# Designs tried in a protein design run: peptides against a protein of PDB entry 5IXI. Part 70

Target 1, 141 residues: chain A of PDB entry 5IXI
Amino acid sequence: TPLLDASSLEYLFAQGQYDLVKCLAPIRDPKTEQDGHDIENECLGMAVLAISHYAMMKKMQLPELPKDISYKRYIPETLNKSIRQRNLLTRMRINNVFKDFLKEFNNKTICDSSVSTHDLKVKYLATLETLTKHYGAEIFE

## One batch from the design tools (peptide; made by RFdiffusion4, then SolubleMPNN)

Design b2_p19_4_s1 (from b2_p19_4, 9 letters changed)
Fold by OpenDDE base, seed 4:
Structure b2_p19_4_s1 (fold): chain B 141 residues (1-141), chain A 19 residues (1-19)
Amino acid sequence: as target 1 above (141 residues)
Amino acid sequence: SERMKEFFNSVAKTKDPRF
């Protein structure tokens, strides 16, 4: 497969985010209940990557992000709808997990400058390819 | 969680020849 230059990578990253959220690249079907939980956690991870990339591009620190920052705009809409249908305690748990996820990623990775925006794009697209059913079939040939 | 840490640690280690 051909190498992607910086401009191509930027384009694919933006398009990939759109495709994931809008379910144009649908996430894979879970094989088990545990697999379903893993998929959800990966989606939350994708949200952390997307938010962190945005923050880095805007040179914003985590405390400067909106207090109500959430995964909602950065995960598949179908998953977001599913989560909203769950009971309050479950939703609270998911919110806490995400906040801890984002905080830890920021403290251990972003603040230490151990990861660049380039790394985030690569990780995002690579994860997207394995997380979704058919993503990359046309683009990554 | 262990899975979350694994995800974080994998970020810097991801090497894709397409990118």
Scores: peptide ipSAE 0.077, ipTM 0.723, DockQ to the pose 0.688
Fold by OpenDDE base, seed 2:
Structure b2_p19_4_s1 (fold): chain B 141 residues (1-141), chain A 19 residues (1-19)
Amino acid sequence: as target 1 above (141 residues)
Amino acid sequence: SERMKEFFNSVAKTKDPRF
């Protein structure tokens, strides 16, 4: 197990976000239709983690976040392109679901101070390992 | 989504020994 200090973890988290969004660490191929939905949901979750981390670092509450905050900048570009191709109702649903999830996460997890920025980074990177094809193979056990 | 709820719930519990 590699020793990761705070600086290293911060670096890996930032790099991991970039790799996920830019598809340098591509998400795994869905095995079924349901698996595809699970992958999308996890990507939305990753976006929630990333935004929550951002908010915590800026010491901002959700209502204080810019209104342009969206999952679009925090999910794989390939997935974003896929979502853009879907009909209006589907896109609206995704937007609403995402906002609800973000709100729920903030109220039930962040506001209760049960999660730190450290926890978010760890969870993000751990999920990134399972969500993508081969990311972290050289770093993680 | 139940899966998403599980995902969020796991965040607070996450302690990865790899870090």
Scores: peptide ipSAE 0.091, ipTM 0.714, DockQ to the pose 0.629
Fold by OpenDDE base, seed 5:
Structure b2_p19_4_s1 (fold): chain B 141 residues (1-141), chain A 19 residues (1-19)
Amino acid sequence: as target 1 above (141 residues)
Amino acid sequence: SERMKEFFNSVAKTKDPRF
């Protein structure tokens, strides 16, 4: 596959985020219960990438992010609905796990490396391809 | 988790050659 220029990558990243959240690029079906948990973790990871990209674009540090920052706007709507149906303790756990993921990514990757917004977009799209059923077939096959 | 650690680290260490 040929190298994408900055404009093409920006377009694909924006469209990919929309497609994931709106389930236009549906996530793959879990094969087992554990696989379902892995898929959720990947979705949370995707949210971390998206939020980190947003923060970097706005030149904000993690403490400067909105108090109500959450995965809810950055994961598939189907998954978000599923999580909302779970009990309070489970939802609290998921929120804490996500916040830990975000903190870890910021401290151990963003702050300690030369990762750029370009790199985040590349990783996002690459993960999107493996996470969803048929995304990018017309582009990458 | 170890998986998430690998995921985060891969952002810096490994890039998809298609991009």
Scores: peptide ipSAE 0.069, ipTM 0.705, DockQ to the pose 0.695
Fold by OpenDDE base, seed 1:
Structure b2_p19_4_s1 (fold): chain B 141 residues (1-141), chain A 19 residues (1-19)
Amino acid sequence: as target 1 above (141 residues)
Amino acid sequence: SERMKEFFNSVAKTKDPRF
């Protein structure tokens, strides 16, 4: 919007990442078991957005990122704790799912130059509003 | 999942009208 200039958007994006990870903007409660799975997948998607934004800002392609890149620093700490408590096979599955998400996003979106860092910030913040309980109400009302 | 693909596609195709 005209009210959100580049500096404001950059600030909100950075703060939003912090608030999500630190659970200052807590994710919404699941209404069903499937909703819980959707929330986790959406958090993984948020991690993909954040990592992709980072890579774009550093002018790096995915193969140039550290080989141990993961979602762990980009999802809510409560979710990360939950994942760490799951069995090995489940954790392996989640790791593979995330890597697939990241690769898919790169192949279908980033490599085509169809998304800018601006677009990533907008999508991140818009998703954050719906994913969390109360975040951003004052910004989007 | 299809939901996540839609999520990624929405990034490429549309912008949130709130911005």
Scores: peptide ipSAE 0.157, ipTM 0.767, DockQ to the pose 0.573; fails the geometry check

Design b2_p19_4_s2 (from b2_p19_4, 9 letters changed)
Fold by OpenDDE base, seed 1:
Structure b2_p19_4_s2 (fold): chain B 141 residues (1-141), chain A 19 residues (1-19)
Amino acid sequence: as target 1 above (141 residues)
Amino acid sequence: SERMKKFFESVAKTKDPRF
């Protein structure tokens, strides 16, 4: 979009990540229990996008990333705190789910060379707008 | 989940018209 030049998009992407993690752009309230699960999964998806963007910018492939790569720094702090308070088996499940998301994204999207860093930023910001309560309304008017 | 699969697929197949 001509209104969003490359530098503006980069800035908004960085700021959006910060706002999501710090809960300055709080995630929407779940309408049902299933909606709550969907929101958590979407947050994990956002982490996959952020990590993939980072890896691409650093010219790294997934096998080259740290073995202890985690969603913890890329999801809302409130959600991270909630997860840490869950039992061991639940936390193990969530860790496995995240690893599966990251692997699936790599295999089906990144390895196909069908996604650029630009695409990741656009998808991240578009998702952020729908995931959070009020974020981005001024940008997408 | 199927929803998340579609989420990832949409990254490659579509571009948000707002951008």
Scores: peptide ipSAE 0.166, ipTM 0.775, DockQ to the pose 0.591
Fold by OpenDDE base, seed 2:
Structure b2_p19_4_s2 (fold): chain B 141 residues (1-141), chain A 19 residues (1-19)
Amino acid sequence: as target 1 above (141 residues)
Amino acid sequence: SERMKKFFESVAKTKDPRF
């Protein structure tokens, strides 16, 4: 496993976000409907990580984030398109779940300073490896 | 949800030795 300094980690994290959203690192195919739900929840989790990292870098608390903050810019475009095709009630539920997800994460993890931006980047990249089909195969052991 | 809880917990405590 190659040694990753702070600059390398920052680069990989930024690139990983781009690759996930733009589907250059496509998410894995679900094996079952339950697996599909797990993948979706993992993507929402990835969005929480990305937004939390952004907030921490800007030294912002969650209430200071724009009210229009959403998962839409932080999940794979294919998944976003899929969600947009669902009925209103489902979309509302997903939005509420995400908002609660983000709030919960901030309250129980970020606000207590138990997680650093470094930790978020590591978790993001590690999850990206398992969530996508073959991303980072030559980088990660 | 239970899945979200597990994810949060994993984020909070996981230290990936690769980094």
Scores: peptide ipSAE 0.189, ipTM 0.794, DockQ to the pose 0.599; fails the geometry check
Fold by OpenDDE base, seed 4:
Structure b2_p19_4_s2 (fold): chain B 141 residues (1-141), chain A 19 residues (1-19)
Amino acid sequence: as target 1 above (141 residues)
Amino acid sequence: SERMKKFFESVAKTKDPRF
């Protein structure tokens, strides 16, 4: 497996985000209901990574992000549509959980640790490969 | 969610050797 330089990693990270959201790299089929929940949580985690990377690149703190910051633009569109079809209480719970995790990740991982934008890109792409059906076959193999 | 917490914590702990 070839080693990726910084320029290649930046390109792949940007393309990977696009492919995930637009479902060009479709997420894997759940094997069980619990697996489905795990996939959803991983997608929400991917959103946190993407948002945090953006914030770090722009040197913005969480309070400087739009108050309506959400996972909606950073998860697969199919999943976003699915969530919007759920009842109000469920959607509120998901929103609250996401906001809590974003805050926690920022405070405990970004601010209090040495996690870099490089680390976020690596984690994002590595997770993307395991989360999707066929992603990376032409690039990483 | 315990899984999500583990996901975030893994950011600093795991690196893909391809990168």
Scores: peptide ipSAE 0.095, ipTM 0.731, DockQ to the pose 0.690
Fold by OpenDDE base, seed 5:
Structure b2_p19_4_s2 (fold): chain B 141 residues (1-141), chain A 19 residues (1-19)
Amino acid sequence: as target 1 above (141 residues)
Amino acid sequence: SERMKKFFESVAKTKDPRF
């Protein structure tokens, strides 16, 4: 595959986020219940990447992020709808787990390593390819 | 989880020559 320049990568990253959230690039069907959990975890990971990228672009630390920051705007709408249908305790658990993931990623990966916004975009798009049904075939084949 | 840990670690190590 050809090497992408910074402008191309920025465009693909922005479009990829939109496609994932709006389900224009639908996530793959789970093969088992455990596979479904794995898919959800990957989506939460994608949200962590997107939020971290946003924070880095805005020169913000985690304590400076809006209080209402959550996975809800950064995961597929279908998954968000599914989570909203779960009981209160489950939703609270998911929220807490996500906040822990975000904190851990920021402290142990972003702050403690040389991960850049460029790296986050690459990882996001690479994960998007494996997570969705047909996305990226024209680019990554 | 262990899966998320591996995911985070992979972010730090990710190097794709296409990008």
Scores: peptide ipSAE 0.102, ipTM 0.731, DockQ to the pose 0.734

Design b2_p19_4_s3 (from b2_p19_4, 10 letters changed)
Fold by OpenDDE base, seed 1:
Structure b2_p19_4_s3 (fold): chain B 141 residues (1-141), chain A 19 residues (1-19)
Amino acid sequence: as target 1 above (141 residues)
Amino acid sequence: MSSMEEFFKSVAKTKDPRF
């Protein structure tokens, strides 16, 4: 696989976000119930990566983000629809899980300046490859 | 170690020469 230049990486990152959310790159089928939970957590993780990248590009700290920041527009629409159909307590739990994800990620990586926007894009695309069905076969061969 | 923690730790370690 040839090296990607900065412009190509930026394009693929943007397109990958779109493909994930719009389910053009559908997430893989769970093999077990636990695998299903892991997939959902990975999707929430992808949302954390996307939001963090956005914040870094805007030179914005997490406390400066809108209080209503949510995973909803950064996860597959099918998963978002599924979550919306769950009961109130479950939705509250998921919101708390996401909030914990975002906070912990910020504390361990962003605040310590241990992760760059480049790293986030690479991680996002690498995760997308394993999370989805047949994504980027030509790009990652 | 939780899947979340593993995921975040892997971010800092990710170095892909293809990018």
Scores: peptide ipSAE 0.249, ipTM 0.807, DockQ to the pose 0.651
Fold by OpenDDE base, seed 3:
Structure b2_p19_4_s3 (fold): chain B 141 residues (1-141), chain A 19 residues (1-19)
Amino acid sequence: as target 1 above (141 residues)
Amino acid sequence: MSSMEEFFKSVAKTKDPRF
């Protein structure tokens, strides 16, 4: 497999975000209901990675981000549409879960400087390969 | 949150020779 330099990694990270959100790299089909929840959690995790990377690049802390920060533009559009169709209480729960997720990630990793932007990109792309259908096959075959 | 915690831990540990 080819090694990725910094420029290639940056490109693939940006393109991977676009492909995930725009469903050009569709997420895998759930095998069970639990698997479906796991997939949603992975997508929320991807949103946390993307937002954290953005914040780090902008040298912003979470309190400096808009208080209405959301996963909406960082997850697959199909999933976002699905969530929007759920009832108000469910949507509120998901929003709260995401905010707690992001806060915990920030407290345990970003604030402690234990994770770099490089680490975020690597994790993002690695997760993307397992989360989506046939992603990266043309790159890593 | 155990799944999320493992996710967070995996971020720092992720090493792929392709990256």
Scores: peptide ipSAE 0.219, ipTM 0.798, DockQ to the pose 0.656
Fold by OpenDDE base, seed 5:
Structure b2_p19_4_s3 (fold): chain B 141 residues (1-141), chain A 19 residues (1-19)
Amino acid sequence: as target 1 above (141 residues)
Amino acid sequence: MSSMEEFFKSVAKTKDPRF
């Protein structure tokens, strides 16, 4: 993996978030039903990374974040549409799982200062490469 | 990075009660 200066990394991170959410970098097709679940979990993970980065940049802890914060703005629009078509109980479970994921991630990695904004951007871009169909081939290979 | 990567994978695989 090539080393990037701070400005280049910031640019790629911002562009990568936009490309993922707007489906300009579409997520890979699931091979099985379980693979589809794994892809969804990775997308929720991407949302956790993006929100955690935002929180760190704003110097806010989880209790200071808006109570209505959700994954909806931070996952692919196609996946968000798919989730909205599921039954109420399933959507409630997804919301609860995401909130637990975000809380656990921040408490165990962000709040104890073991992870930096730089680390989050690197992890985001690395995951984006494997999660999407053809994104990052020229950058990371 | 390694600790974060391990944690990310651990949390992701255990949070699957939605399906």
Scores: peptide ipSAE 0.149, ipTM 0.718, DockQ to the pose 0.058
Fold by OpenDDE base, seed 2:
Structure b2_p19_4_s3 (fold): chain B 141 residues (1-141), chain A 19 residues (1-19)
Amino acid sequence: as target 1 above (141 residues)
Amino acid sequence: MSSMEEFFKSVAKTKDPRF
Protein backbone atom coordinates (compact mmCIF):
# COMPACT_ATOMS: atom_id res chain seq x y z
CA THR B 1 0.00 0.00 0.00
CA PRO B 2 1.65 3.20 -1.18
CA LEU B 3 1.68 6.32 0.96
CA LEU B 4 -0.23 9.15 -0.70
CA ASP B 5 0.81 12.77 -0.61
CA ALA B 6 -1.69 15.63 -0.37
CA SER B 7 -2.01 16.11 -4.13
CA SER B 8 -2.60 12.41 -4.73
CA LEU B 9 -5.23 12.37 -2.00
CA GLU B 10 -7.05 15.30 -3.60
CA TYR B 11 -7.01 13.55 -6.95
CA LEU B 12 -8.30 10.25 -5.61
CA PHE B 13 -11.02 11.99 -3.62
CA ALA B 14 -12.26 13.87 -6.67
CA GLN B 15 -12.06 10.79 -8.88
CA GLY B 16 -13.77 8.66 -6.25
CA GLN B 17 -16.73 11.03 -6.07
CA TYR B 18 -17.07 10.92 -9.84
CA ASP B 19 -16.78 7.13 -9.98
CA LEU B 20 -19.38 6.63 -7.25
CA VAL B 21 -21.96 9.01 -8.73
CA LYS B 22 -21.47 7.82 -12.31
CA CYS B 23 -21.56 4.18 -11.17
CA LEU B 24 -18.13 3.50 -12.65
CA ALA B 25 -17.48 2.08 -9.22
CA PRO B 26 -20.75 0.22 -8.65
CA ILE B 27 -22.01 -0.31 -5.12
CA ARG B 28 -21.90 -3.82 -3.71
CA ASP B 29 -24.87 -6.15 -3.93
CA PRO B 30 -27.03 -6.31 -0.81
CA LYS B 31 -27.06 -9.63 1.03
CA THR B 32 -30.38 -8.91 2.79
CA GLU B 33 -33.08 -6.25 2.87
CA GLN B 34 -31.43 -4.76 5.94
CA ASP B 35 -28.10 -4.74 4.11
CA GLY B 36 -29.79 -2.84 1.31
CA HIS B 37 -30.95 -0.20 3.77
CA ASP B 38 -27.45 -0.02 5.23
CA ILE B 39 -25.99 0.52 1.76
CA GLU B 40 -28.43 3.36 1.11
CA ASN B 41 -27.54 4.91 4.46
CA GLU B 42 -23.84 4.66 3.63
CA CYS B 43 -24.51 6.39 0.31
CA LEU B 44 -26.32 9.16 2.17
CA GLY B 45 -23.34 9.31 4.50
CA MET B 46 -21.02 9.67 1.52
CA ALA B 47 -23.16 12.60 0.37
CA VAL B 48 -22.84 14.19 3.82
CA LEU B 49 -19.05 13.81 3.66
CA ALA B 50 -18.86 15.30 0.17
CA ILE B 51 -21.09 18.27 1.01
CA SER B 52 -19.31 18.90 4.29
CA HIS B 53 -15.96 18.84 2.53
CA TYR B 54 -17.24 21.34 -0.01
CA ALA B 55 -18.61 23.60 2.72
CA MET B 56 -15.36 23.49 4.68
CA MET B 57 -13.29 24.27 1.59
CA LYS B 58 -15.52 27.26 0.87
CA LYS B 59 -15.51 28.28 4.55
CA MET B 60 -19.30 28.09 4.44
CA GLN B 61 -21.59 27.24 7.35
CA LEU B 62 -24.76 25.16 7.00
CA PRO B 63 -27.10 28.18 7.15
CA GLU B 64 -25.20 29.60 4.18
CA LEU B 65 -25.83 26.51 2.07
CA PRO B 66 -28.81 26.47 -0.28
CA LYS B 67 -32.04 25.52 1.47
CA ASP B 68 -32.74 22.98 -1.24
CA ILE B 69 -29.47 21.14 -0.66
CA SER B 70 -29.93 17.51 -1.58
CA TYR B 71 -28.17 14.18 -1.71
CA LYS B 72 -29.27 13.65 -5.31
CA ARG B 73 -26.06 14.71 -7.06
CA TYR B 74 -23.81 13.03 -4.48
CA ILE B 75 -25.12 9.46 -4.58
CA PRO B 76 -24.97 6.79 -7.30
CA GLU B 77 -27.22 7.71 -10.22
CA THR B 78 -28.79 4.25 -10.13
CA LEU B 79 -29.77 4.73 -6.50
CA ASN B 80 -31.13 8.19 -7.23
CA LYS B 81 -33.31 6.75 -10.00
CA SER B 82 -34.52 4.04 -7.64
CA ILE B 83 -35.47 6.58 -4.98
CA ARG B 84 -37.35 8.70 -7.51
CA GLN B 85 -39.55 5.69 -8.30
CA ARG B 86 -40.69 5.47 -4.69
CA ASN B 87 -43.84 7.16 -3.40
CA LEU B 88 -43.93 10.79 -2.29
CA LEU B 89 -44.03 10.03 1.43
CA THR B 90 -40.96 7.81 1.19
CA ARG B 91 -39.06 10.42 -0.78
CA MET B 92 -40.01 13.11 1.72
CA ARG B 93 -38.82 10.92 4.56
CA ILE B 94 -35.49 10.23 2.86
CA ASN B 95 -34.99 13.93 2.27
CA ASN B 96 -35.76 14.76 5.89
CA VAL B 97 -33.49 12.00 7.15
CA PHE B 98 -30.66 13.28 4.99
CA LYS B 99 -31.08 16.85 6.20
CA ASP B 100 -31.08 15.63 9.78
CA PHE B 101 -27.93 13.61 9.12
CA LEU B 102 -26.18 16.62 7.62
CA LYS B 103 -27.12 18.85 10.55
CA GLU B 104 -26.16 16.24 13.10
CA PHE B 105 -22.82 15.62 11.41
CA ASN B 106 -22.05 19.32 11.34
CA ASN B 107 -23.00 19.88 14.97
CA LYS B 108 -21.35 16.81 16.47
CA THR B 109 -18.25 16.56 14.29
CA ILE B 110 -17.34 19.62 12.24
CA CYS B 111 -18.34 22.25 14.78
CA ASP B 112 -16.14 20.52 17.34
CA SER B 113 -13.16 21.31 15.09
CA SER B 114 -12.16 17.69 15.48
CA VAL B 115 -12.47 16.89 11.78
CA SER B 116 -10.43 18.35 8.93
CA THR B 117 -10.92 18.20 5.18
CA HIS B 118 -8.11 15.64 5.19
CA ASP B 119 -10.09 13.43 7.56
CA LEU B 120 -13.16 13.68 5.35
CA LYS B 121 -11.21 12.60 2.26
CA VAL B 122 -9.68 9.66 4.09
CA LYS B 123 -13.05 8.53 5.45
CA TYR B 124 -14.68 8.96 2.04
CA LEU B 125 -12.08 6.84 0.25
CA ALA B 126 -12.02 4.21 2.98
CA THR B 127 -15.81 3.90 2.85
CA LEU B 128 -15.76 3.86 -0.95
CA GLU B 129 -13.43 0.87 -0.87
CA THR B 130 -15.85 -1.20 1.22
CA LEU B 131 -19.05 0.13 -0.35
CA THR B 132 -18.17 -0.61 -3.98
CA LYS B 133 -17.27 -3.75 -5.90
CA HIS B 134 -13.49 -4.19 -5.84
CA TYR B 135 -12.84 -0.48 -6.28
CA GLY B 136 -9.24 0.58 -5.89
CA ALA B 137 -8.09 -2.91 -5.04
CA GLU B 138 -5.00 -2.53 -7.19
CA ILE B 139 -4.38 1.02 -6.00
CA PHE B 140 -4.89 0.49 -2.29
CA GLU B 141 -3.05 -2.86 -2.03
CA MET A 1 -26.06 4.37 19.21
CA SER A 2 -27.30 4.29 15.62
CA SER A 3 -25.21 3.07 12.71
CA MET A 4 -25.13 6.61 11.35
CA GLU A 5 -23.89 8.02 14.63
CA GLU A 6 -21.19 5.39 14.63
CA PHE A 7 -20.32 6.38 11.07
CA PHE A 8 -19.99 10.05 12.03
CA LYS A 9 -17.89 9.36 15.10
CA SER A 10 -15.62 7.09 13.09
CA VAL A 11 -14.62 9.98 10.80
CA ALA A 12 -12.27 11.57 13.30
CA LYS A 13 -10.95 8.19 14.39
CA THR A 14 -10.09 6.93 10.91
CA LYS A 15 -6.40 6.19 10.59
CA ASP A 16 -5.24 4.86 7.25
CA PRO A 17 -1.49 4.61 6.61
CA ARG A 18 -2.13 5.04 2.89
CA PHE A 19 -3.12 8.68 3.35
Scores: peptide ipSAE 0.210, ipTM 0.794, DockQ to the pose 0.672

Design b2_p19_4_s4 (from b2_p19_4, 9 letters changed)
Fold by OpenDDE base, seed 3:
Structure b2_p19_4_s4 (fold): chain B 141 residues (1-141), chain A 19 residues (1-19)
Amino acid sequence: as target 1 above (141 residues)
Amino acid sequence: SERMKQFFESVAKTKDPRL
């Protein structure tokens, strides 16, 4: 992984979020049903990274986050549409699991200060490269 | 989700961009 200065990293992180959500960098095709679940979980993880980064930049504590915060604006639009078509119980489960993970992760990032905003940007971009089709080849090898 | 849990743990315990 090449060394990026702070300004370049900030730009790439913002662009990467937009590309993922708008499907300009489409997620890779699943090879199996389990692979499809793994891809979905990784997308939800990307949402947690993005939200946590936002909270840290705004210097917000976990209780200050909106109670109705969701993954919907932070995952690929195609995946969001897919989730909306699933049954109520499945959607409720996804929402609950996401909120639990977000809470746990924010304790480690905001409260425990184990992770910096720099770390989140690097991890986001690295994951984006592996999650999407042929994205980031010029940035990460 | 085990995959998502592993993802978060990798972020929290290391600064390496590799998963």
Scores: peptide ipSAE 0.131, ipTM 0.750, DockQ to the pose 0.379
Fold by OpenDDE base, seed 1:
Structure b2_p19_4_s4 (fold): chain B 141 residues (1-141), chain A 19 residues (1-19)
Amino acid sequence: as target 1 above (141 residues)
Amino acid sequence: SERMKQFFESVAKTKDPRL
């Protein structure tokens, strides 16, 4: 919204990340099995946005990030717990999927300088509104 | 997936008018 200044946007972005991870803004219930997979992938996408924003703010490229960078701190805790309970091969697959997401995002958006930190915050919050049950209803009303 | 690809591409192309 044009009423949100830079400070408000920064606050909402930080709070939104916290609310997603802590499940204070719970993700919506899946309508089908495929919808459940889509929700999980969307959460991984949110992690990519959050990590990319962090990297941009710290003025570092992906190769400069810690080698153990992971989605674990950037997805809902309930989902993280679910993933940790899956078998080794499944967890390896998910790790590879996430790495592919991050690499793809970097190659197609960050490397060509088509995305700013502002864009990432806007996209994150907009996606959060659709991904969760009731988040931001009063702001987007 | 194609859905996630479109998601990433939309970051650069669009801004939610509500924000």
Scores: peptide ipSAE 0.168, ipTM 0.784, DockQ to the pose 0.644; fails the geometry check
Fold by OpenDDE base, seed 2:
Formats: sequence, C-alpha cells, structure tokens
Structure b2_p19_4_s4 (fold): chain B 141 residues (1-141), chain A 19 residues (1-19)
Amino acid sequence: as target 1 above (141 residues)
Amino acid sequence: SERMKQFFESVAKTKDPRL
C-alpha cells in the first residue's frame, strides 16, 4: 500500500468520520442479533476514538469537554435513529456506558500518553474497513 | 464490556501496517 503522509492521513480521517456518520460508508449488515450488538459497541468505540482525538488536538482533558458530550454526533445516523427508538431506560444505559468507556479510555490510554493522534487516526480508519460494507476498497490491500 | 475493553487495548497496542 502507498505510504500516507501526515496530511493525507488527516484528510482520510476527517473524511472517514464524515462518511461513517452520514452513512456514505454504511455499516455492515448484522449476521445475528449478537452481531448487531457488537457492531453498535464498535460504533460507540469509534465515537470514543473521535472524541479523544478531538480532545487531544485541543490539548484538553475529558473533564474540560462539554458536559453534554455524547456519541450522537459520532455514530452512524441510522444507528442514532435506532437508539432513539428504544425505551428511556435503555437509552440511559447506553449513555452511561458510553461515558464510562470514554472515561476509561482517557484514564488508561490518553492520560498515560500511550497513544498519539496519529495512532487514533490509524485505528479509526482500520476499523472503518471492517465495520463498513465497502470502505477502503481502493485504499487498503 | 469485555469486547470494548479489547477494542481499547487494541488501540493502544497495534497499528495497521497498511496505513
């Protein structure tokens, strides 16, 4: 595969986020109910990556982020619509789980400086390939 | 969840050689 410089990687990361959220790169169809749940969890993980990247770029710690930080802007719109159709208790649970995951990622990874923004972009794009139906076909080998 | 934990760990440990 061709080498990507920093600028190219930044572009692809930004485009990838947009494509995922706007469903231009649609997530793969679940094979089972459990697979669907796994896909949702992976999408939440992608949101954690995106938010963490944002925080790192702004040189902010997670407590400095807005109190209303949410996965909603960072997951596929189709998934967001699906979640909104679920009952209040379920939505509250999802929100709490997400916040816990975000905090965990920050404390155990970002605060320890074990990953860079570069690493986050790489992981994000690599995950897009497996999470979506056709993304990366022209980029990845 | 265990899956999400593994996901986070993979973020910290691995890079995709294709990128």
Scores: peptide ipSAE 0.162, ipTM 0.778, DockQ to the pose 0.615
Fold by OpenDDE base, seed 5:
Structure b2_p19_4_s4 (fold): chain B 141 residues (1-141), chain A 19 residues (1-19)
Amino acid sequence: as target 1 above (141 residues)
Amino acid sequence: SERMKQFFESVAKTKDPRL
């Protein structure tokens, strides 16, 4: 596989985020209910990557991140609609779990400077390829 | 969850060689 330069990676990362959220690159169909939960967790992970990348680009520390930051803008619209129709306690749980994971990830990456924005883009695109239907087939297949 | 933990750890430790 050919190496991607920084500009190409930036382009693909931006387009990939848009495609995921707008469902232009739809997520794969779950095989079971548990698989559906796994897909949801992967999407929440993608949101953590995207938000962390944003924070790093803006040189924002954890205390500077908005308290109302949410996964809603960073997950597939179809999944967001699915979550919104769930009961209040479930939505509260998902929100709390996400915030905890975001905090943990940022403490171990941004604060420790162990992961670069480049690394986040690579991981995002690699996960996107496995999470979505036929995404990147022309690039990776 | 353990799955999410592993996901985050993979971000810090590894890269996909295809990219």
Scores: peptide ipSAE 0.162, ipTM 0.778, DockQ to the pose 0.593

Design b2_p19_5_s1 (from b2_p19_5, 7 letters changed)
Fold by OpenDDE base, seed 2:
Structure b2_p19_5_s1 (fold): chain B 141 residues (1-141), chain A 19 residues (1-19)
Amino acid sequence: as target 1 above (141 residues)
Amino acid sequence: DPFDLEESMKRFKEFVSDL
C-alpha cells in the first residue's frame, strides 16, 4: 500500500466510516456460517476502533461518553437491522460484551499500550479493505 | 498487563463468537 500523509489518512478514515455504515462499501459475502460470524465480529471491531478514535480526538473519558453508547451507529446498516431481529437476550448479551470490551480496550490498549489515533485509522482502513467487496480498488489504483 | 491492538481485536472476536 502507498504511504499516506496525515491529511490523506484523515480523509480516507472519515470517508471509510461513512461508506461502511451506509453500505456504499458493502461487506463481503460469507463463505460459510462461521465466516458470517467472523464478518459480524469484524464489524463490531470496527465500531470499537471508531468510537475509541472519537473519544481520543475529543479527549473524552469513558464516563463522559453517552450512557447509551453502542455499536449501532458504527456498523453497516444492514447488519444493524439483522441484529435488531434477534431475541432480546441475545441483543443484551452483545451490548454487554461490547461495552465491557470497549472499556477494557481503552484502558489497556489505548492508555497502557499507547495506541495512537494514527494506529486506529490504519487498522480501520486495513480491515475495511479486506472486509468489503471492492474497497480500495479505486484508491490504490 | 497491557495488550496490543492486534491481540485485543482477536480476543474481542473470541468473546463475541460465544454468542
Scores: peptide ipSAE 0.091, ipTM 0.706, DockQ to the pose 0.156
Fold by OpenDDE base, seed 1:
Structure b2_p19_5_s1 (fold): chain B 141 residues (1-141), chain A 19 residues (1-19)
Amino acid sequence: as target 1 above (141 residues)
Amino acid sequence: DPFDLEESMKRFKEFVSDL
């Protein structure tokens, strides 16, 4: 675990979200078709972490979030464009699975495991390092 | 499935418990 003060961790978390979404920290190239699916799943997982962190910081529960909450603003723009080009049925399935994941994450991880905003930031940054091509190497060396 | 919920949550819980 990297030794970071609270302010540095907060900054890196915010910057990491920006870099992931804007593809300044591009996701790694898939080695196989299954690897591509795993990468997309990790990106959706990153969206869950980001949304959960936001909700916790704002003292909001999931039922209080906008009903149209979506992964779209929390995943790489390239992936979002790819998803938008898929057929309606596929997009509906992705949306439903994501919403179910977010709800279950809240119930089974946030509540049951008492996950903190600190935990979410650490997990986000650690995943970002492995998900992207060159990001975070200097932080976790 | 487009997203493996159980596997992802399992890995996350294990990761958090190691912190």
Scores: peptide ipSAE 0.039, ipTM 0.693, DockQ to the pose 0.336
Fold by OpenDDE base, seed 4:
Structure b2_p19_5_s1 (fold): chain B 141 residues (1-141), chain A 19 residues (1-19)
Amino acid sequence: as target 1 above (141 residues)
Amino acid sequence: DPFDLEESMKRFKEFVSDL
């Protein structure tokens, strides 16, 4: 993996978020049904990273974020559409678990630790590379 | 408590895996 300076990392992080959401960097094909669930969970985890990074950059606490903060704008659009097609109870559960985890991550990881925006960007891009089919081929190879 | 993002994401996956 190439060494990235701060400016390059910032650019790649922004572009990576866009590519994931817009499916320009499509997520990998699931090998099994369970693998599909794991991929979805990773995408939701990526949303937590992205939202947390945004909050840190804006110096906003969780209560200052929109009350309807959600994964919807931070996951692949294809997955977002898929989730919206599921029954109401399932969607409510996903929403609740996501909100709970976001709160926990903020309190236990961001506020109570030394996690920086740099750390979040690195983890995001590293996960993106393994989550998607071809990401980084033009940039990292 | 040392920061462990991998463990945090693992816990999240476990939370939503049974939905």
Scores: peptide ipSAE 0.092, ipTM 0.707, DockQ to the pose 0.150
Fold by OpenDDE base, seed 5:
Structure b2_p19_5_s1 (fold): chain B 141 residues (1-141), chain A 19 residues (1-19)
Amino acid sequence: as target 1 above (141 residues)
Amino acid sequence: DPFDLEESMKRFKEFVSDL
């Protein structure tokens, strides 16, 4: 990834989040069913990064986050619609696993390591490049 | 056990893939 100053990185991170969620930077087409699952996992991972960044910026601990915090507002709208069409048990399992991992990520990676908001933005943008069809071509090619 | 950012992403993928 190119070396960016703090202001440039902040701008790209904000725009990248918007583009991913609004499908302005559409995720790549799955090649197989398993590839589709991998793409979904990447998107959920992106949600973890975005939420963790939000919490750190607000100086909030997980118990202080809104009760309705979830992946739904931080993943592509197309994926959100797909998940909503799945059966109730599957949706509950996804929600529980996501919340459990978010807690673990925050406690063990953010609080117990030197991970910063800068690191989260870099990882987010790097993943966004590989996850979407054409994102970052002007910046990273 | 503590894990870095990259390893946490890998673990998450494995965890969610079992759903």
Scores: peptide ipSAE 0.091, ipTM 0.708, DockQ to the pose 0.159

